# Designs tried in a protein design run: peptides against a protein of PDB entry 4GXB. Part 19

Target 1, 277 residues: chain A of PDB entry 4GXB
Amino acid sequence: VPTEEVSLEVLLSNGQKVLVNVLTSDQTEDVLEAVAAKLDLPDDLIGYFSLFLVREKEDGAFSFVRKLQEFELPYVSVTSLRSQEYKIVLRKSYWDSAYDDDVMENRVGLNLLYAQTVSDIERGWILVTKEQHRQLKSLQEKVSKKEFLRLAQTLRHYGYLRFDACVADFPEKDCPVVVSAGNSELSLQLRLPGQQLREGSFRVTRMRCWRVTSSVPLPSGSTSSPGRGRGEVRLELAFEYLMSKDRLQWVTITSPQAIMMSICLQSMVDELMVKKS

## One batch from the design tools (peptide; made by RFdiffusion4, then SolubleMPNN)

Design b1_p10_3_s2 (from b1_p10_3, 4 letters changed)
Fold by OpenDDE base, seed 5:
Structure b1_p10_3_s2 (fold): chain B 277 residues (1-277), chain A 10 residues (1-10)
Amino acid sequence: as target 1 above (277 residues)
Amino acid sequence: SSVVDLTPVL
């Protein structure tokens, strides 16, 4: 692609549009810096955010596809897909809520975290009780952003990334699950027949390894995956988990977002390593 | 025996 000046749309978590003028040859960091400049986010806070490729659903929800890598050209990455469903989203890219303290000290950082958190609650990514919801709404009405975030930080799945409903082989084969990544874990929410909603926690510290695989179902084979036709690529995330002392078990998640899940796992591991250094 | 317990979402 020839180097040209283009207008690129980057969305915040709440769908707010940020238009930046960039070069088609600008890499991810260049675009991120342009977005930061447009928002008046200081340079020292840029590292707390990343650009993500997402697919926007009909209801406006985002299905995260992957994090844009440093060598990528965001303009090319999004436009090459030739679909208006794909968007670039700015989101915080750390997991430990302690880092919120650094970001919240800045007005723009505070606003970004607030907007993201409001959106995550509205989308059901953060789980709230009725009472908590009432409190959050009260704080939102008062535009008490700091207090809102402080309350939100105590909520279940705060800071988690929620994936689209998918299938896992845990606790049983072909179990419908909703996976969320955060707090150094994969959370699997599921409802077994006749049971209430339950959650299983897989801590990354107990994962020996993980892998993403792609497969093409054979034409003669039955695909159990909803919405996938014959011959469509099936993505799976498999991780080897320490279920008990000296007992490893593979858990496999079948999801179009398997790549994004693996990115989250690596990101969580990386953050833990940074904290230990 | 598993460290992975399914807990209710309240």
Scores: peptide ipSAE 0.073, ipTM 0.786, DockQ to the pose 0.171
Fold by OpenDDE base, seed 3:
Structure b1_p10_3_s2 (fold): chain B 277 residues (1-277), chain A 10 residues (1-10)
Amino acid sequence: as target 1 above (277 residues)
Amino acid sequence: SSVVDLTPVL
């Protein structure tokens, strides 16, 4: 692609548009810096955020595809997909809520976290009781962003990334699940027949390894799952998990977001390493 | 026993 100046749209979690003028040759960090400058986010807070490639769903929610890597050209990465459904989104890129303290000290950082958290609650990514929801709404009406975040930080799945409904082979084969990543775990929410909604926790510290695989289903017979056309690439995330002493078991998640899940796993591991150093 | 406990969601 020839190097030229272009207008690039970057979205916040709430769908707010940030337009930046960048070069087509600008890498991810260059674009991130441009977005930060546009928002008046201080340079020392840029590292707490990342750019993500997402697919905007019909309801306006975002399905996270992957984090944009350092070597990527965001303009090319998004435009090459030739679909207006694909967007670049700015989101916080750390897992430990303790880092919120640094970000919240700045007005712009506070606003970004607030907007993200409101969106995550509205989308059901953060789990709230009726009473908690009432309290959050009251704080939102008062525009008490700091207090809102402090309450939100105590909520289940605060800071998690929630994926689209998918399938796992745990606890049984072809089990519909909703996966969320956060707090150094993969959380699998599932409902077995006749049972209440349940959650299983897979801690990254007990994962020996993981892998993403892609396959093209053979044009075998009629059991196309209604949402996947014949010939669509099937992505799977598999991880080897320490279920008990000296007992490893593979767990496989089938999801179009398998790549994003693996990115989350690596990111959580990396953050844990930084904290231990 | 598995260390993965399936617990009720809030």
Scores: peptide ipSAE 0.072, ipTM 0.791, DockQ to the pose 0.171
Fold by OpenDDE base, seed 1:
Structure b1_p10_3_s2 (fold): chain B 277 residues (1-277), chain A 10 residues (1-10)
Amino acid sequence: as target 1 above (277 residues)
Amino acid sequence: SSVVDLTPVL
């Protein structure tokens, strides 16, 4: 790609647009630095954020596709898809809420975390009771961002990434689930017929291994996936899990976001290794 | 018994 100066749009979690002038040859870190400069985010806080490729839904919700890698050219990565539904999003890229303390010390960092958290609550990524919601709204009305975040940090699935509804083979075959990643786990929310909503936790520390597979279903008419045309690529995340003492079991999640799920798993493992060193 | 317990979501 010829090196040219271009305007690149980067979105915050709440959909706020940040326009930056970059080169088409700028790598992910270069673009991230440009975004940070535009926001007046200090250099020492840049490492707490990453750029993600997402698909914007009709309702404005983001379906995370993948994290942009260091060697990538964000302008090329997003424009090569030739669809306006794909966006680049800035989001915090750590899991442990303890790192919020560093980010919150700066006004811009605080604002970014606040905006992200508000958005995550509004989108139902963070689970709140009616009373908690009332308290959060009161703090939001007062624009008490620090207090808002402190309360939010105590909430279920704070800091998690929520994925689109998909299918797993746990606890039974072809079970509809909502997967979320955070706190060194994959959380699977599901509702069996006639039952209440339940959540299962798969801790990364009990995963022996995981893999992503891509397959094209055979034209045999029994494609159980409603709405997928014949020949549509099927992505699966499979992980081997220590279900009990000396008992390993494979769990398979069928999702277009299988790649993003695997990125989250690796990221959570990496962070755990950093904290232990 | 499985270490994965499906708990009700509050």
Scores: peptide ipSAE 0.043, ipTM 0.770, DockQ to the pose 0.171
Fold by OpenDDE base, seed 4:
Parts: structure tokens; sequence; C-alpha cells
Structure b1_p10_3_s2 (fold): chain B 277 residues (1-277), chain A 10 residues (1-10)
């Protein structure tokens, strides 16, 4: 692509548009710096955020496709898809809520975390009781962003990334599940017939390994995943999990977001390694 | 038994 100046749209979690003037040759960090400058985010806080490629759904929610890598050209990455449903989103890129303390010290950082958290609650990524929701709304009405975040940090799945409904072979074959990544785990939410909503927790520290595979099903192939068209590429995330002492079991998730799930796993592992250093 | 138990979501 010839080097030229272009206007690039980057969205916040709440759908707020940030327009930046960049070069088509600008790499991910260059674009991130441009976004930070536009928002007046300090340089020392840039590292707490990343750019993600997402698909905007009909309801305005984001289906995360992948994290943009350092060598990528965000303008090319998003425009090459030739679909307006694909967007670039700015989101925090750490998992431990302790890092919120650093970000919250700055007004812009605080606003970004607040906007993300509000959005995550509205989208049902963060799980809240009726009473908690009332408390959060009260704080939101008062525009008490710090108190809002402190309360939110105590909520179930705070800081998690929620994926679109998909299918897993756990606890049984072809089980519909909703996967979320956070707190060094994959959470699988599911409802068996006649049962309450339940969650299975898979800690990354008990994963021996994982892999992503892609395949093209045969025309006669069972559409094990609701909503998957015939002939579409099937992505799977499989991980080998320590279910009990000396007992490893493979768990396979079939999802178009399998790549993003694997990125989350690696990111969580990397963060744990940093904390142990 | 598994360390991964399906627990109710509150």
Amino acid sequence: as target 1 above (277 residues)
Amino acid sequence: SSVVDLTPVL
C-alpha cells in the first residue's frame, strides 16, 4: 500500500469514535500513540492498552477477532477485510485489577476504565445482581467514577473478555457454552436442561498445552455449531487440562473466536510470568 | 472427580 495520510477510526469500548490522522504505513504502536495523543493519555499509560480487531454485531456489541500485533499496519488490517462491520477498538490489555490503580491515577485513564467497565456491565460481560446493579447506577448518576470502579472490581468476571456463544465438548459433546477469559482462567458458562446456569473454571496454570486448528467441514458434516454455515472454516481451541492428579483431559471449544481465545491464554500466562519475576 | 466442577452462577 502506498504511504499516504489517512483518517483512521478507533472505537472505545462504549462505541465512542476517536478519529486519528495516521500514515497507512504506521504500525500498531504508532497508531496507538496517535490515539493516546488524541485522548490526552500520558505516554507512561499507553502500555496498559492495546488495539483489537473486532466485528461489530447488529446490537452494537463487539466480537473480538484478535489483538493487533506490533508489526501490523492497523489501517491495512482493518480495510483489507472489505467489510464495515470490522472495527479497531482500544481496550485495556492487562488482567490483574491491581494495575487499575496505576491507570486510575490519571483522569484520562480513569475515564477509559470507567467507559469500558460501564460497557462491560451493559453487555453482560460483568455479572451483577439486581442490588449491585442499583448501586452501580447510583454511582453512575453521581458520576463517581472511582467509587464505581472500586465496586466493579469486586464483581464476578470483572476484567474478563466475553466471547460469543459457541460449542464445547465439555461437560458433554456439542454442549452450547459461553466462554469468558480473565483472572488466569477460561470460564465456561452453560445451562443443562432443567438446570441452573453453571460455570466451569479452567485455570491456565492447569493447562499443559493448547492449540488452535482450522478445518473445512465436508458438506455432509454435522453443523455442531449453531449458526455456522455449510462450508465455513471451523476453528477450534483445544487444551489439555489437568482434571485431577495425574489425569489429563482434552477440552475442545469450537468457535470463530478460537484465535482470540488463544491470544488471551497466552496473554494471561505472560502476565503471570511477569508477576513471578 | 474433577477439579472443574460446574458451579451455579449467582
Scores: peptide ipSAE 0.076, ipTM 0.789, DockQ to the pose 0.156

Design b1_p10_3_s3 (from b1_p10_3, 6 letters changed)
Fold by OpenDDE base, seed 1:
Parts: sequence; C-alpha cells; structure tokens
Structure b1_p10_3_s3 (fold): chain B 277 residues (1-277), chain A 10 residues (1-10)
Amino acid sequence: as target 1 above (277 residues)
Amino acid sequence: EPVVDLTPVL
C-alpha cells in the first residue's frame, strides 16, 4: 500500500468515534499514540490500552476478532476486509483490576475506564444483581465515576471479554455455551434443558496446552452448524485441562472467535508472568 | 484437589 495520509476511525467500547489522521504505513503503536493524543491521554498510560479488530453486529454490539499486533498496519488490516462491519476499537488490555488504580489517577484514563465499564454492564458482559444495578445507576446519575468503578470492580466478570454464543463439547457434546475470558480463566456459561444458568471455570494455570485449528467441513447433505454453509471454515479452540489430580481432559470450543480466545489465553498467561517477576 | 464444577450464577 502506498504511503498516504488518511483519516482513520477508532471506536471506544461505548461506540464513541475518535477520528485520527495517520499514514497508511503507520503501525499499531503509531495509531495508538495518535488516538491517545486526540483523547489527551498521557504517554505513560498508553501501554494500558490496545487496538482490537472487531465486527460490529446489527445491534451495535462488538464481536472481537483479534488484537492488532505491533507489526500490523491498522489502516490496512481493517480496510483489506472490505466490509463496513469491521471496526478498530480501543480497549484496556490488562486483566488485573489493580492496574485500574494507575489508569484512574488521570482524568482521561478514568473516563475511558468508566465508559468501557458502563458499556460492558449495559451489554451484559458484567453480571449484576437487581440491587447492584440500581446502585450503579444511582452512581451513574451522580456522575461519580470513581465510586462507580470501585463498585464495578467487585462485580462478577468485571474486566472480562464476552464472546458470541458458540458450542463446546463440555459438559456434553454440542453444548451451547457463552464463553468469557478474564481473571486468568475461561468461563463457560450454559443452560442444560430444565436447568438454571450455570458456569464452569477453567483456570489458565490448569491448562497444560491449547491450540486453534481451522478446518473445512467435507461436503455433506447436512451440517451440525445451522448457520454454516458448505465449505465454510470452522475454527476450534482446544485446551488440555487438569480436571482432577493426574487427570487431563481435552475441552474443545467451536467458535469463529477461537483466535481471539487464544489471544486472551496467551495475554492472561503473559500478565501472570509479569506479576511474578 | 480442585475439580471443574458447574455452579449456578446470579
């Protein structure tokens, strides 16, 4: 791609648009710095955020596709897909809520965390009781951002990424699940027939290994995936998990977001390594 | 020894 000046749109989690003028040859960090400058985010806080490629659904929700890597050219990465559904999103890129303390010391950082958290609650990524929701709304009406975040930090799945509904072979084959990543785990939410909503927790520290596979189903008169066409690529995330003492079991998640899930796993592992250093 | 359990949520 020839080097040209372009206007690039970057979205916040709440859908707020940030327009930046960049070069087509600018790498991920260059674009991130441009966004930070536009928002007046200080340089020392840039590292707490990343750019993500997402697909915007009809309802305005974001399906995270992948994190943009350092060597990538965000303009090329998004425009090469030739679909207006794909967007670049700025989001915090750490898992431990302790890092919120560093970010919220700055007005802009506080605003970013607040906007993201409000959005995550509204979209059901963070799970809240009726009473908690009332308390959060009251704080939101008062625009008490710090207090809002302090309460939010105690909520179930705070800081998690929620994925689109998919299928797993746990606890049984072809089980519909909703996967979320955060707090050094994959959370699998599911509802078996006649049962209440349940959650299984898979801690990354108990994963021996994981892999992503891509396959093309063989032509057949039927597919196990109703929305999947003949010849459509199938992505799976499989991880080998220590279910109990000396008992390893493979768990497989079938999802178009398998790549993003694997990125989350690696990111959580990396953060744990940093915390131990 | 921890085992994966499906627990009710909210």
Scores: peptide ipSAE 0.075, ipTM 0.797, DockQ to the pose 0.168
Fold by OpenDDE base, seed 5:
Structure b1_p10_3_s3 (fold): chain B 277 residues (1-277), chain A 10 residues (1-10)
Amino acid sequence: as target 1 above (277 residues)
Amino acid sequence: EPVVDLTPVL
């Protein structure tokens, strides 16, 4: 791609648009720095955020596809998909809420976390009771961003990334699940027929390994999952989990977001390693 | 070591 100056749109979690002028040859960090500059985010806080490729759904929600890697050219990465559904999103890229303290000390950082958190609550990524919702709304009306975040930090799935509904082989084969990643775990929410909503927690520290696989269903195979055409690529995330002492079991999640899930796993592991070093 | 189980969502 020839190097030229282009206008690139980067979205915040709430859909707010940040327009930056960059070069087509600018790598992920260059674009991130441009976005930070546009927002007046200080340089020392840039590392707390990343650029993500997402697919915007009809309702405006984001389906995270992957984190943009360092060597990537964000302009090329998004435009090469030739679909207006794909967007670049700025989001915080750490898991431990303790890092919020550093970000919240800056006005811009505070605003970014606030906007993200509001959006995550509105989208149901963060789980709230009716009472908690009332408290949050009260704080939002008062524009008390710090207090809002402090309350939000105590909520279930704060800081989690929620994926689109998919399928897992746990606890039974072909079980519809909603997966969320955060707090060094994959949370699987599911409702079996006649049962209440349940959640299973898979801690990354108990995962021996994981892998992403892609496959194309055989033309003769009746295993067309509803909604996918024959021959469409099927992505799976499989992880080997220590269920109990000396008992390993594979769990497989079938999802178009399997790559993003694996990125989250690696990111959570990396953060844990940093904290232990 | 804890065994993975499904818990109700409150």
Scores: peptide ipSAE 0.078, ipTM 0.798, DockQ to the pose 0.168
Fold by OpenDDE base, seed 2:
Structure b1_p10_3_s3 (fold): chain B 277 residues (1-277), chain A 10 residues (1-10)
Amino acid sequence: as target 1 above (277 residues)
Amino acid sequence: EPVVDLTPVL
């Protein structure tokens, strides 16, 4: 791609548009710096955020595809897909809420965390009771961003990334699940017939290994999943999990977001390693 | 040993 100046749109979690002028040859960090500059985010806080490739759904929700890697050219990465559904999103890229303290000391950082958290609550990524929701709304009306975040930090699935509904082979084959990543775990929410909503927690510390597999389904015609066109690539995330003492079991999640899930796993592991060091 | 159990979501 020839090097030229272009306008690139980067979205915040709430859909706010940030337009930056960059070169087509600018790498992920260059674009991130441009976004930070546009937002007046200090340089020392840039490392707490990352750029993600997402697919915007019809309802305006984001389906996270992957984190943009350092060597990537964000403009090329998004435009090469030739679909306006694909967007670049800025989001915090750490898991431990303790890092919020560093970010929220700055007005811009605070605003970013606040906007993200509001969006995550609105989208149902963070689970809230009726009373908690009332409290959050009150704080939001008062624009008490710090207090809002402090309350939000105590909520279930705060800081989690929620994926689109998919399928797992746990607890039974072809089980519809909603996967969320955060707090050094994959959370699988599911409702079996006649049962209440339940959640299974898979801690990354008990994962021996994981892999992503890509396959093309045979044209056996029975792809009953609505929206899978003939020849659509099937992605699976499989991880080997220590279920109990000396009992390893493979769990497989079938999802177009399997790559993103694996990125989350690696990111959570990496962060844990930093804390232990 | 923590066995993966499905817990109710309240």
Scores: peptide ipSAE 0.082, ipTM 0.801, DockQ to the pose 0.171
Fold by OpenDDE base, seed 3:
Structure b1_p10_3_s3 (fold): chain B 277 residues (1-277), chain A 10 residues (1-10)
Amino acid sequence: as target 1 above (277 residues)
Amino acid sequence: EPVVDLTPVL
């Protein structure tokens, strides 16, 4: 692609548009810096955020595709898909809520965390009780962003990334699940027939390994998952998990977001390594 | 004891 100056749209979690003028040859960090400058985010806080490629759903929700890598050209990465549903989103890129303290010290950082958290609650990524929701709403009405975040930090799945509904072979084959990544775990939410909503926690520290695989389904007449056309690539995330003492078991998640899940796993592991250092 | 327990979500 020839090097040209272009206008690139980057979205915040709440759908707010940030327009930046960049070169088509600008790498991910260059674009991130441009976004930070546009938002007046200080340089020392840039590292707490990343750019993500997402697919915007019909309801305006974002399905995270992947984190943009350092060598990528965000303009090319998004435009090459030739679909307006693909967007670039700015989001925080750490897991430990302790890092919120650093970000919250700055007005812009605070606003970004607040907007993201509000959006995550509205989308049901963060789980809230009725009473908690009332409290959050009250704080939102008062525009008490710090207090809002402090309360939100105590909520279930705060800081998690929630994926689209998918299928796993746990606890049984072809089980519909909702996967979320955060707090050094994959959370699998599921509802078995006649049962209440349940959650299984898979801690990354108990994962021996994981892998992403892609396959083309054989045209055999077996039940196409609702919404996948004939010939679509099937992505799977499989991880080998220490279920009990000396008992390893493979768990497989079938999801178009398997790549993003693996990115989250690696990111969580990396953060844990930094904390131990 | 299985380390992965499916716990109810309230």
Scores: peptide ipSAE 0.084, ipTM 0.802, DockQ to the pose 0.172

Design b1_p10_3_s4 (from b1_p10_3, 6 letters changed)
Fold by OpenDDE base, seed 4:
Structure b1_p10_3_s4 (fold): chain B 277 residues (1-277), chain A 10 residues (1-10)
Amino acid sequence: as target 1 above (277 residues)
Amino acid sequence: EPVEDLTPVL
C-alpha cells in the first residue's frame, strides 16, 4: 500500500469513536501514540493500553480477534479484511488490578478505565449481583468514577476478557462453554438445561503448555456446531493441565477466538514473570 | 445462584 495520510477510527470499549490522522505506513505504536495524543493520555500511561482487532457483533459487542503486533500497520490490518464489522479497539493491556492505581492517577486514564469497566459490566463480562448493580448505578449517577472502580475491582471477573460462546471437551465432550481470561486463569462457564451454573478455573501456573491448531473440517463431519458455515476453518486451543499430583490432562477449546485466547495466556504468563522478577 | 466449582483440585 502506498504511504498516504488517512483517517483511522479507533474505538473505546464503550463504542466511542476516536478519529486519528495517521500514515498508512504507521506501525501499531505510532497509531497508539496518535490515539493517546487525541485523548490527552500522557506518554507514561500509553504502555498500559493496547490496540486490538475486534469483530463488532450485531448487538454492538466486540468479539476480540487478536492484539495488534508491534510491527503491524493497523490501517492495513483492519482494511485488508474488507469487512466493516472489523474494528480497532483501545483497551487496557494488563491483568493485575494493582496497575489501575497508576492509571487512575491521571484524569484521562481514569476515564478510560471507567468507560471500559462500565462497558464490561453492561456486557456481562464482569459478574454482578442485583445489589452490586444497584450500588454501581448509584455511583455512576453521581459520576464517582474512583469509587465506581474501587467497587468494581472487587467484583467477580473484574479485568477479564470474555469470549463468545464456544465448545470444549471439559468437563465432557462437546460441552457448550463460555470462556473468560483474567487473573492468571481461564474460566470455563457451563450451564446445561435445567442445571445450575458451573465454572471451572484453570490457572496458567498449572498449564504445562498450550497450542493453537487450525484444521479444515471434512464435509461429512457430523459436528456441525450451530452457526459455522460448511468449510470454515476450525481453530482449537489445547492446553495440558495439571489436574492433580502427577496427572496431566489435555483440555481442548474449539473457538474462532483460539488465537486471542493464546495471546491472553501468554500475556498473563508474561505479567507473572515480571512480578516475580 | 450458587455456582458449582468444576476446578480441578490438587
Scores: peptide ipSAE 0.278, ipTM 0.868, DockQ to the pose 0.902
Fold by OpenDDE base, seed 5:
Structure b1_p10_3_s4 (fold): chain B 277 residues (1-277), chain A 10 residues (1-10)
Amino acid sequence: as target 1 above (277 residues)
Amino acid sequence: EPVEDLTPVL
């Protein structure tokens, strides 16, 4: 693509639009810096955020596709998809809530975390009781962003990224699950008809390995699931998990977000390594 | 709501 100046839209988690003037040749970090500058986010806080490619759903929710890599050109990455559903989103890219302390010390950082957290609660990514919801709403009405975040940090799945409903072979084959990544784990939530909510936690520290596979189902004469056209690419994330002492078991998640899940796993592992160094 | 824990136990 020829180098030219373009206007690029970057969304916050709440859908707020940030327009930046960048070059088509600007890499991810360049665009991130431009967004930071537009928001007046200080340079020392840029590293706490990343740009993500997402698909915007009809309800305005974001389905995370992947993190934009350093070598990528965000303008090209998003426009090459030739669909207005795809967006670039700015989101915090760390997992440990302890890093919130650094970000919250800055007004802009605080606002970003607040907006993201409000959105995550509204979207059901962060799980809240009725009482907690009341408390959060009260704090929101008071515009007490710090207190709001402090309360939110204690909530179930705070800082998690929630994926679209998908399928796993755990606890049984072909289970409909909702996967969330956070706190160095994958959480698999399952609710079958007439059953209570069930959740399994898979700690990354107990994963021996993981992989993403891409396959095209052969036209087998059997019932293609009504929602997937024949020949649609199937993505799977499989991880080998230490279920018990000396017992490894593969868990496989079938999801179009398998790549994003693997990115989250790697990111969580990387963060743990940094904390141990 | 009570959640059934499916977490693998050592």
Scores: peptide ipSAE 0.295, ipTM 0.873, DockQ to the pose 0.831
Fold by OpenDDE base, seed 1:
Structure b1_p10_3_s4 (fold): chain B 277 residues (1-277), chain A 10 residues (1-10)
Amino acid sequence: as target 1 above (277 residues)
Amino acid sequence: EPVEDLTPVL
């Protein structure tokens, strides 16, 4: 791609648009720095955020596709898809809420975390009781961002990334589940008709390995699920989990977001390694 | 509402 100056739109978690002028040849870090400069985010806080490729749904929700890698050219990565539904999103890229303390010391960092957290609550990524929601709303009305975040940090699935509804073979075959990644785990939530909410927690420290598989279903005549077009690529994330002492079992999640799930797993493992050092 | 824990027990 020839090097040209272009205007690139980067969204915050709440859908706020940040327009930056960049070169088509600018790598992910260059674009991230441009976004930081536009927001007046200090350089020492840039490393707490990343750029993500997402697909915007009809309701304005984001389906995370993948994290943009350092060597990528964000302009090319998003425009090559030739679909307006794909966006670049800025989001915090760490898992441990302890790092919030560093980010919250700066006004811009605080605002970014606040906006992201509000959005995550509104989208149901962070799970809240009715009473907690009332308390959060009161703090939001008072614009008490620090207190809001302190309360939010105690909530279930704070800091998690929630994926679109998909299918897993746990606890049984072809279970409809909602997967979330955070706190060094994959959470699998299941609610069958007439049943209570069920959640399985899979800690990354108990995963021996994981893999992403891409396959094209053979045109078998009968079981084309309505809506999977003939020839759609099926992505699966499979991980080998220590279910009990000396017993490993594979768990397989079928999802278009399998790649993003694997990125989350690796990112959580990497962060744990940094903390042990 | 209570959530049923499906977490494998080591």
Scores: peptide ipSAE 0.294, ipTM 0.872, DockQ to the pose 0.888
Fold by OpenDDE base, seed 3:
Structure b1_p10_3_s4 (fold): chain B 277 residues (1-277), chain A 10 residues (1-10)
Amino acid sequence: as target 1 above (277 residues)
Amino acid sequence: EPVEDLTPVL
């Protein structure tokens, strides 16, 4: 692509548009810096955020596709898909809520975390009780962003990324599950008809390894996944988990977001390594 | 609502 100045749209979690003038040849960090400058986010806080490629769903929710890598050209990455449903989103890229303290010290950082958290609650990524919801709404009405975040930090799945409904072979074969990544784990939520909510938590520290596989289903194969057309690429995330002492078991998640899940796993592991150093 | 914990117990 020839080097040209272009206007690039980057979305916040709440759908707010940030327009930046960049070069088509600008790499991910260059674009991120441009977004930060546009928002007046200090340079020392840029590292707490990343750019993500997402698919905007019909309901306006974001299905995270992947994190943009350092070598990528965000303008090219998004435009090459030739679909308006693909967007670039700015989101925090750390997992430990302790890092919120650093970000919240700055007005812009606070606003970004607040907007993301509100959106995550509205989308059901952060799980709230009726009473908690009432408290959160009261804090929103008072525009008490710090207090809102402090309450939110105590909520179930705060800081998690929620994936689209998919299928896993846990606890049984072909179980419909909702996977969320956060707090150094994958959470697999299952609700079968007439049953209570069930959740399995898989800590990354107990994962021996994981892998993403891509396959093309045979045309004659029963497409067990609703809505997958014949010939669609099937992505799977499989991880080998220490279920008990000296007992490893593979768990396989079938999801179009398997790549994003693996990115989350690696990111969580990396963060844990930083904390141990 | 109570959530059933499917997490493998060590």
Scores: peptide ipSAE 0.288, ipTM 0.871, DockQ to the pose 0.822

